Peptides against a protein of PDB entry 7PB4. Designs and how they scored, part 354

Target 1, 105 residues: chain A of PDB entry 7PB4
Amino acid sequence: KMLNIKEYKEKLLSTLGEFLEDHFPLPDRSVKKKKKNIQESSVNLITLHEMLEILINRLFDVPHDPYVKISDSFWPPYVELLLRNGIALRHPEDPTRIRLEAFHQ
Target 2, 218 residues: chain B of PDB entry 7PB4
Amino acid sequence: DALQMAVGYFEKGPIKASQNKDKTLEKHLKTVENVAWKNGLASEEIDILLNIALSGKFGNAVNTRILKCMIPATVISEDSVVKAVSWLCVGKCSGSTKVLFYRWLVAMFDFIDRKEQINLLYGFFFASLQDDALCPYVCHLLYLLTKKENVKPFRVRKLLDLQAKMGMQPHLQALLSLYKFFAPALISVSLPVRKKIYFKNSENLWKTALLAVKQRNR

## One batch from the design tools (peptide; made by RFdiffusion4, then SolubleMPNN)

Design b2_p30_4_s2 (from b2_p30_4, 14 letters changed)
Fold by OpenDDE base, seed 4:
Structure b2_p30_4_s2 (fold): chain B 105 residues (1-105), chain C 218 residues (1-218), chain A 30 residues (1-30)
Amino acid sequence: as target 1 above (105 residues)
Amino acid sequence: as target 2 above (218 residues)
Amino acid sequence: PTVSYSEEDEVMLRLMVEELVILEAELRKL
């Protein structure tokens, strides 16, 4: 039973990774090069996969405080995507913190 | 106001009115259309007008125009959708009206306040897959509604049978892929890994209106 | 430019994440 669940999880993770790369890629840095001297905030944006991994891990590793602080590495459209789809929830008192929805509860 | 008068006319107005013969009907219909496209309609107005459009109270032309302007200001009540589906069961609307309704339902899906009751109608929607005209839109709707609990062996068989009859349609593939995701043991067939899920989105009659609604609600 | 995702993709994303969370919970209970 455990083996089957692990295998299924691994398959799902692989599928999700491919799905995210295909459907939710980070914006190509190349498009913004043409206009204004907007200080290229040297902040490396993380993938949606990495963001979800952080959120999932926090949900299970710190169940009493499952919230993650939104960093500059969090691409704002991804944050909005997760929130509007009910995948993530904003902290009631701190709009800079989000949690993954506890779908297992 | 003019909108209230228009809605009241449709609610209490003449049975089996034909659009081509009634200047008053046309005036009220234009009022509803104008408000709907500019500002959207309140949930209560949609509740009334959606049911009217599907009840067979008016002719097909009027019903079609009403459905085309069922654009929410904010939200659509799930109760309105449930009532609308109940009218589909009564069969007083045309096939074209049914197609338009499913297109509308898919287009407006995000604006429906709740989905619990709509999810209970899963079986009804699934049964509509057999209608060739509805099938693409029903597949899209089912893609939005399908939960693991809905994926049953008999439904898998029906989808595979439809695939055998219709060929590997993109909308059917999308639904089958979702079914395989929830219940891989039920679908032994290798589905092509599609990089993009394609539903017939090409004719979203409400695209401009929906963009406007989303902008107002941000 | 408002990044627009398809509704289908957003639904699929939710479903995948939901299932992943459920699976993770099941694995942690074992």
Scores: peptide ipSAE 0.642, ipTM 0.461, DockQ to the pose 0.270
Fold by OpenDDE base, seed 1:
Parts: structure tokens; sequence; C-alpha cells
Structure b2_p30_4_s2 (fold): chain B 105 residues (1-105), chain C 218 residues (1-218), chain A 30 residues (1-30)
């Protein structure tokens, strides 16, 4: 039984990865670097897959404080996507923190 | 033969040099349709064509026609179904194609050679109950798939919540009745005693073809 | 540019994440 669940989870993760790459890709960094010298700290945006992994892990690893702080690596459209679909919830007192919805409860 | 040429066309795609791409496509579609409805398709042909229909390689009209002629001569490979479900996850097919796929899956369920891997996809199918367009067909599929081990408290809650939202739908009642059969302690609510389980959309598009398949395999 | 996603894709995303959370919970109870 455990083996079957693990195998299915792995398959689903693989399928999700492909799905996210196809339908929810990061914006092409093809924003023309206009040569303005501003050291725009090239904040490395994480993929939606990585974001979800962080949120899932936090939900289960720290169930008493399942919230993740929104960093500059979190692409704002992804945060909004998760919130509007009820996949994530904003912390009631700290808008800079989000949690994954506890779909298992 | 003509069927091999038709399947090969869909698999490899249109050869650039054909001036009349639409006529060629239509010819090959008709070939597949004629063979499928008359004799059924081999498992290998279904494997190829089913994946093509769900991959988004062709337009919705073509995909719909291909999917409608996924009639087995003998059996459908479980692997073909699992792969097809993976395409649903990728989301390259239309909503109408998804509906048609679930209708097809229910209609062809008895012709699928194995169910072990399909049963592992139970959670995915269950999650799809939230889609109002899919819900009737997914309920029917889940009715066919559900084992005692699948009946969990969280799924019971979700079904009851869906019932509260959608009302007492016959297909949902059928599934809930099965859940109550496997786990009566999880469902305290009195369900209407329905003597006959009825799925309204059980009139599958393939009724005549399926009768013919069953006669050939006797 | 406001990134617009299809409703179908957003629904599918939710369904997949929901299933992953459920599976993870089941694995941790074992």
Amino acid sequence: as target 1 above (105 residues)
Amino acid sequence: as target 2 above (218 residues)
Amino acid sequence: PTVSYSEEDEVMLRLMVEELVILEAELRKL
C-alpha cells in the first residue's frame, strides 16, 4: 500500500512538473536590459514547482506554523494565482506570509 | 494496409508535400472510423490514436472524431489509459475532449485489460468531481473503481459538501450509496434507498459497437 | 503584462496540488 502511494505520488509530481512548465512558465527574462547601470539585483525567481514544494514541505514539517515568508524570489503573479484559487492562504496578521491550504484536514 | 497508413499519418503528422492536407486528413479519419466501427481497433492502434487525440497535436474536431472511434477489437491496454490521463493533466485538450474521454473510459471500462494502475489514479479522478461538467461521468467511473480502501473520511466529507452545493444528483447518490456500503460508520446521513443505480448519461455513444465487440469475443 | 491563465489550467493546478497534499498526508501516517 505504501509503495503504491509513493509510486503514484512520484508520477503525479512528474506530471505536475511538466504541467507547470507548459502552462505556468516563468516570464522570459527577455526584458531588454536597457543599459541603465542600475544594479537591478537580478532576483532569481523560483519556479512555481519550487514554490509549491516549499509550501507543501512547510505545511507538514511545521504544522503549528505552516506559513512561509514571501521573498523577492516569489513571482507576484504566482502568489496571486495560489491565493485566488484557494491553494494558499495569507496570514491574517502578516500579509507577507502565506500557507498552503490544508486539503488533508 | 489502409489502416496502417492512416495510423501512421496521425502518428508522424502530415507530410509537408501534400497540397491537399485537409482531404488527406479526412481520408485517413474515415479509414480509422470505418475500421473501428466495423471490426474494432487493435490495442496498439488504440494506444497510438488515443494519445494523439489527447495530446493537442490536432484540432478539437479531429481529436473528437479520433476519440469517438477508440473502439477495441479485443482489449484496451491499461498503459494507454494511464498515458491518456497524463495528457489530461497537461491540459492540452479541450474541456469537451475531457468529457468525451471520461464517457469513453466508462463505456470501455470492461475492455481494459488491467485495473491496478488505474486504481492508483483514484485520487486524481476523485479530485475531478469538482468540475461540474465532468462530475456525472467521474461519479460513474468512481462507482466502477471504488474499493473499501478508497473510502476515507476526507472523501466522504468532500462528497457531502458537493451534495450540499449541487443538490441530490442521482450520480452522486449512487457513489455515496457505494461509500456507505463499504464504510457505513462514515456516513451517518440517511440516503434514499434507491433500488436501481442510475447514471443518466449511461447511454454511451458506443452501445452498438460494444455489443458487437462482446459478440466477437465470445 | 498581466499574465492571464486559462480557467481550466487554474482548476487543474488546484486539483493536482490538493491530491499531492492528500498523498503526502497519507504517507506520513504510515
Scores: peptide ipSAE 0.634, ipTM 0.561, DockQ to the pose 0.439; fails the geometry check
Fold by OpenDDE base, seed 2:
Structure b2_p30_4_s2 (fold): chain B 105 residues (1-105), chain C 218 residues (1-218), chain A 30 residues (1-30)
Amino acid sequence: as target 1 above (105 residues)
Amino acid sequence: as target 2 above (218 residues)
Amino acid sequence: PTVSYSEEDEVMLRLMVEELVILEAELRKL
């Protein structure tokens, strides 16, 4: 039983990974905004897959405070995507924190 | 009751490694089958069992039997159908189970409480037209789902390409005729005026059960 | 450029995440 669930999770993660790469890719860094001076803080944006992993882990590892702080590595369109689809919820008192929806409850 | 115990068995899975696993499974499966065909299943029971049938938790033979007895007492929840489609994306079910699911979905379409979320899955269903085994049933489903807003130039091209590959299939012609009705400017080809929309209705595995459901809900 | 996603893709994303959360919960109870 446990083995079957693990295999199912692995298959789903693989399918999700491929799906995210095809349909929700990060923007190509090649948009050279010509504007000179602002130090493009080379903040490495994380993939939507990595973002979801962080949110899922936090939901289960810290169930009493399942919120993750939005970092500069979080691509804003991904945050908005998760929020508008009810996949994530914004903290009521801190707009810089989001949690994954507890779909298992 | 016996049905609740059977549903609970499928949901929780077999607890003990007893040698009688197969006998217990068969007992519970027969209980579900008997109730479903006599009285239909509650929406909650369908929600649980439909997900189980498509999750790959059990073997193909068991999944097929569960899916064949997904007969509503009254209604099917749209959420149950959406969840079922999510399992199709994970690819754990057999090709035969996918075909059976689309046949079931077409057969039970009128008993689904809402269609808003199912309509959002239009693109997913449309992509399944490329599967030769699914194509007839997907065309029928799309015929039921298609709105004017779904008729896009790229979908018209895909349907015409599919027709070029497969020939003038009755199910594909039915869908193209509907597309032409909604967007005549996108389809320049003269479609033969078919007086009767022909989908393989002859293979409705649930015809007798559906008649019974309609009689109980009158 | 505002990244526009299809409604179908957004629905599929939600469904996959929901199932993943459910599976994770089942694994952690075990």
Scores: peptide ipSAE 0.639, ipTM 0.478, DockQ to the pose 0.243
Fold by OpenDDE base, seed 5:
Structure b2_p30_4_s2 (fold): chain B 105 residues (1-105), chain C 218 residues (1-218), chain A 30 residues (1-30)
Amino acid sequence: as target 1 above (105 residues)
Amino acid sequence: as target 2 above (218 residues)
Amino acid sequence: PTVSYSEEDEVMLRLMVEELVILEAELRKL
């Protein structure tokens, strides 16, 4: 039973990765528009796949505090995407923290 | 029972240790086929087996046989269909299996318990119109799903472009006629008033089984 | 540039994540 679930999970993860690359790509960094004053905060944005992995792991690893702090690596459109679709929830007292919805409960 | 063992085999996968893997697979596949065609399958059995057929866990021949016997006893869960569609995005499914799935989906459409989530997948199905092999069956599915809110200018343009490329296909004309009904201002082109809508008989593969299901549920 | 996603892609995203969470829960019970 465990082996089958693991294999299915791996297939689903692979599928999700491809789906996210095709439909939810990060913005191309290459548009060097010359406006000087935007501090090139070379913030390495993470992929939506990486963001979801962090959220899923936190949900199961720390079930009593399943919230993740929103970092500068979190692309704001991805955060909004997850929130508006009910995939993630904002912490009621701390707007800088989000959790994954517990779809298994 | 024999069916539970067969479903469990497909779910759990072949235990590597059996020397006669192919004979065991064939035995369980025949068990599923026999029950499905005689009595139909429970919604839970369809949920498991439909997912397996589209996951790429088994070869194309096995997946095709499983998908052909996805005949409900009563209803199909919408969730099972949604999960199945998610596997179509994976690209591990053969083109022939995709065609068979859309044919199955059209044939079994009335046996799906709810349509709310399937309706949300409208744009995904619409994108599949570009595949020449899928186009006739996708048009039929979209004809069943289309609501006024789905009729957008960009979709009208895509359908007209597709008609220009492929010619005035009966299935495209049926869908365009429905679009014109919901949004006449978006379709200025005079469509020939076909009194009869003709889709390819996707139901032919399951015609006998569907009649039996309808008789049992009366 | 306002990134616009299709409603259908957003629905698919949710469904895939839901299934992934369910599978993860099953694996951890094991």
Scores: peptide ipSAE 0.637, ipTM 0.485, DockQ to the pose 0.243

Design b2_p30_4_s3 (from b2_p30_4, 15 letters changed)
Fold by OpenDDE base, seed 1:
Structure b2_p30_4_s3 (fold): chain B 105 residues (1-105), chain C 218 residues (1-218), chain A 30 residues (1-30)
Amino acid sequence: as target 1 above (105 residues)
Amino acid sequence: as target 2 above (218 residues)
Amino acid sequence: PVVEYSEEAKRQLRLMVEELVILEAELRKL
């Protein structure tokens, strides 16, 4: 049973990776050049896959404080995407912190 | 314009024309097909042709071909969809045409300009879950359309009953999962771990054409 | 420009994440 679950998880992760690349890609660097804000060009944005990985890990590794601080590497549209679709929640007292929805509870 | 002439033919042309014997019909149908798959159709053209496909004006073979080429250049009018659904209620189209229409509606969902009136038709779509042939496609449509306000106790019961009858179908599980998300208090049953990724086959008949449409509209 | 995603994509994303969380929870209980 454990082996079957692991295999299925791996398959799902692979599928999710492909899905995220197809439907939720990061904006092209060329779009950043037109807005002269030099500061945004220097920030290394993480993929949605990486963001989800961070959130999932935090949810299970630190269940008493499952919140992650929003960094400059978090692309704002991704944050909004997760929040609006019930995938993530804001901390009630600190809007700069988000958690993954505890779907297993 | 060849397309305008073709659309005009279907709008004003002979009732119950046979595809096999009418060279003129075939010519116009090919014209519509060619333009639709290459460039897409204007919202006005889709409005006309979609209604024709569901009205029973032509035979099933012709209606099927028309429906298959209902590819938008930009957007589909919500009014066109509402009118199309009204034709489904009249029942002049074949079962296969109904299936194709729901497949089309799912595929074109994001190209529809507004959803307010379509959302009002939620109850009608939900009632169609009882049709075994339509059930998978209706579930997919409802999966896209469902809002929190649509999740009612009686609908939850209907879905659970359907699941008991049909077993754990991926399309039903997807919809139930969504219902649980919107109204966790209404669904106390733990959904089993899914063995299949839902709707993997985002492969619809129009996938390639719609990708091209999206690229042109960027 | 506000990035708009399809309803299909958004809802599929939620389903996939939900499934991953459930699977992870099951694996950690073993």
Scores: peptide ipSAE 0.667, ipTM 0.878, DockQ to the pose 0.391
Fold by OpenDDE base, seed 2:
Structure b2_p30_4_s3 (fold): chain B 105 residues (1-105), chain C 218 residues (1-218), chain A 30 residues (1-30)
Amino acid sequence: as target 1 above (105 residues)
Amino acid sequence: as target 2 above (218 residues)
Amino acid sequence: PVVEYSEEAKRQLRLMVEELVILEAELRKL
């Protein structure tokens, strides 16, 4: 039973990865370098897959505080996507923190 | 314009006097097909042709071909969809045409300009779940259309009854999962882990065409 | 420009994540 669940999880993760690449890709960095001297803080945006991984891990690893702080690496449209579709929730007291919905509960 | 002539032909019907009615029909049908798959159709053209396809004005083969080429250039009018559904109620189209229509509606869902009126038809779509041939496609449509306000206790019961009858179908499970999301208090049953990802996009007849449409509209 | 995602994509995303969370929970109980 455990082996079957693990195998299925792996398959699901693989499918999810492909799905995310197809439907939720990061914006092409080809945003025209408008030359203005603003320190292009090349904020390395993480993929939605990576974001979900962080959120899932936090949910299970720290169940008493399952919230993750929104960093600059979190692409805002992804954050809004998760929040608006009931995948994630904002912390009631700190809007800069989000948690994954506890679907297993 | 060849397309305008073709659409006009289908709208006005075949002129009785031509001995070559079938050849003329085929010519116009091919014209519509070619334009639709290459460039998509304007919302007005879809409005006209979609109604024709479901009205029973032409034979099933022709209706099927028309419906298959209902590819938008930009958007589909919600009004066109509502009118189309009204024709389904009249029952002049074949079962295969109904199935194709639901498949089309699912595929084109995001290209429909508004959903408010379509959502008012939720009850009608839900009632169509009882049709075994339509059930998978209706489930998919409902999966896309369902809002919190649509999730009612009586509908939950109907879905569970349907599941009891048909077994644990992936399309039903997807819809039930969505219902549980909107109204967790109404669904106490633990949904088993799904072995299959429910709605594979690979089954969409219009996938390639719609990708092209999206690219042109960027 | 507000990135618009398809309803299909958004809803499938939720389902997949839900399933993944449930699976993870089951694995951890084992």
Scores: peptide ipSAE 0.661, ipTM 0.870, DockQ to the pose 0.395
Fold by OpenDDE base, seed 3:
Structure b2_p30_4_s3 (fold): chain B 105 residues (1-105), chain C 218 residues (1-218), chain A 30 residues (1-30)
Amino acid sequence: as target 1 above (105 residues)
Amino acid sequence: as target 2 above (218 residues)
Amino acid sequence: PVVEYSEEAKRQLRLMVEELVILEAELRKL
């Protein structure tokens, strides 16, 4: 049973990775220059995949404080995406912190 | 232009006097197809042609071809979709056309300018789940359309009953998962691990065309 | 919004993440 779950998880992760690349890619640096409203953060933006990994890990590793601080590496559209679609929740008292929805509870 | 003439032909019907009715029809159909796949169609053109495709004015083969080329240049009017759904109620189109329409509707969902009226048709779409041929596509549509306010106890029961009948279908499971998300108290049963969590994008006949449309409108 | 995503993509994303969380929880219970 454990093996089956692990295998399925791996498959799902692979699928998710491909899915994220196709549907939620980071904007090309070249495109960043033309759209005035994309804050050219000098900071390297992380992928949505990486962001989700951080959030998932935090949810399980620190269940009593599952919130992650929004860093400059978090692309704002991704943050909004997660929040608006019920994937993540903003901390009620600290808007700079978000958590993954506890779907397992 | 050629497109206007073609659309006009379908709208007004064939002029009685042409001995070569089939050739003329084919010519105009090809014109529409070519423009639609190359550039997309204006919302007004889609309004006209979509209505024609579902009205039963022409044969199933023609209707199918028209429906397949309902590719927007920019947007699809919600009103066009509502009218199209009304034709589904009349039942003058074939089962295959209905299936194609739902596939089209799913594929074009984000190109529809507004969703308010479509949301009002939620009950109609939900009732169509009982059609075995439509069920997968209707589930997909509902998956896109469902809001919290749509998740009612009676609908949950119907979905669970349908699941009991059909088994754990991926499309049903996706919809049930969404229902559970919106109303966890209504779905106490743990959903089993899904073999496939996402709707197959490969079934979208318009994928390439719509990508091109998005690129042009960017 | 600076970036618009399809409803299909957004909702599938949620489903996949949900499933991952559930799977992770199951694995940790074992």
Scores: peptide ipSAE 0.669, ipTM 0.880, DockQ to the pose 0.406
Fold by OpenDDE base, seed 4:
Structure b2_p30_4_s3 (fold): chain B 105 residues (1-105), chain C 218 residues (1-218), chain A 30 residues (1-30)
Amino acid sequence: as target 1 above (105 residues)
Amino acid sequence: as target 2 above (218 residues)
Amino acid sequence: PVVEYSEEAKRQLRLMVEELVILEAELRKL
C-alpha cells in the first residue's frame, strides 16, 4: 500500500509539474523590458511548483507554524491565485505570511 | 461574404425552390466550419447558429456539425448560452446534441463573457445530473460554475445519493470536493485519495482550436 | 495586465493540490 501511494504521488507530482508549466508559466522576462521604470528587481521568481513545494513541506514539517513568509521570489499573481482559489490562506495577523490549506484535515 | 451568406441561410432556412437543397446546405455548412476552425466565429454568428443547432430546425446530423463549429473568435455572449439552454428545456434536440452542448459549454466556459445569468441556471444544470449520459459533463460544468451560494443541503444530499448509486466517480468526486470546500459543515465525509486526476483536457474536441484562438487574441 | 487564468485551470489546480496534500498526509501516517 505504501509503495502504491508513493508511486501515485510521484505520478501526481509529475502531472502537476506539467500542468503548471502549461497553465501557470512564469511571465517571460521579455515583457518586462518595455516598461523602463519598473525596478528590475533582480529577484529570481520561483515557479508555482516551487512555491507549492515550499508550502506543502511547511505544512507537514512544521505543523504548529505552517505559515511561510511571502518573499520577493513569490510572484504576486501566484500568491493571489492560491489565496483566491482556497489553496492557501493568509495569516490572520500577518498578511505577509501564507499557509497551505490543510486539506487532510 | 461567404460566411454571412451561410449564416443567413441557416437563419432564414432553405429556400423552398432549391433543387439541390442538400448541396446548398453542405456548402454553407462547410463554409461555417472552415471559418470557425480557422478564425473562430463572431459572437453574433455564434448567437444565431447556436440557437439554430438547438432549436430542432435542422436534422441531428446538421445540428451536431453546427454545434461542433461553435468556436469563438473572441467571446461568447452569455445571452447566447442562456437562449441555448432554453432550447434544451423545449426538448427539440436529440440526446446526443445535449451531450455535445454540455461538452461545448465546458470547453467554452472561459470564453463566455459573463456568468451571472448562467449561474441562475444552476438548478437546471444540477437537475440534469440525473441523466446518466449527461452526468459527467454536467458535473464538470457544475464544477466550473459552482459558487458558495449554490451549495445547499438538498444538493449535497442529491450528490451523495448519486455517489451511492454510481460509486466514486472522478467527476462526482471533484464536485463533492468543491462542495466540501465551500460548505465543509455539509460534507463530513472524508474524501478518499483520488486515483485519477479529474477532467482530463484530452477529451475536449476544441482544445487545439481554442489554443489557436487564445494565441490570436494575445 | 491582470493575469487571468481559466476557471478550469484554477479549479484543477486546487484539486491536484488537495490530492497531493491528502497523499502526503497518508504517507506520513504510515
Scores: peptide ipSAE 0.672, ipTM 0.883, DockQ to the pose 0.400

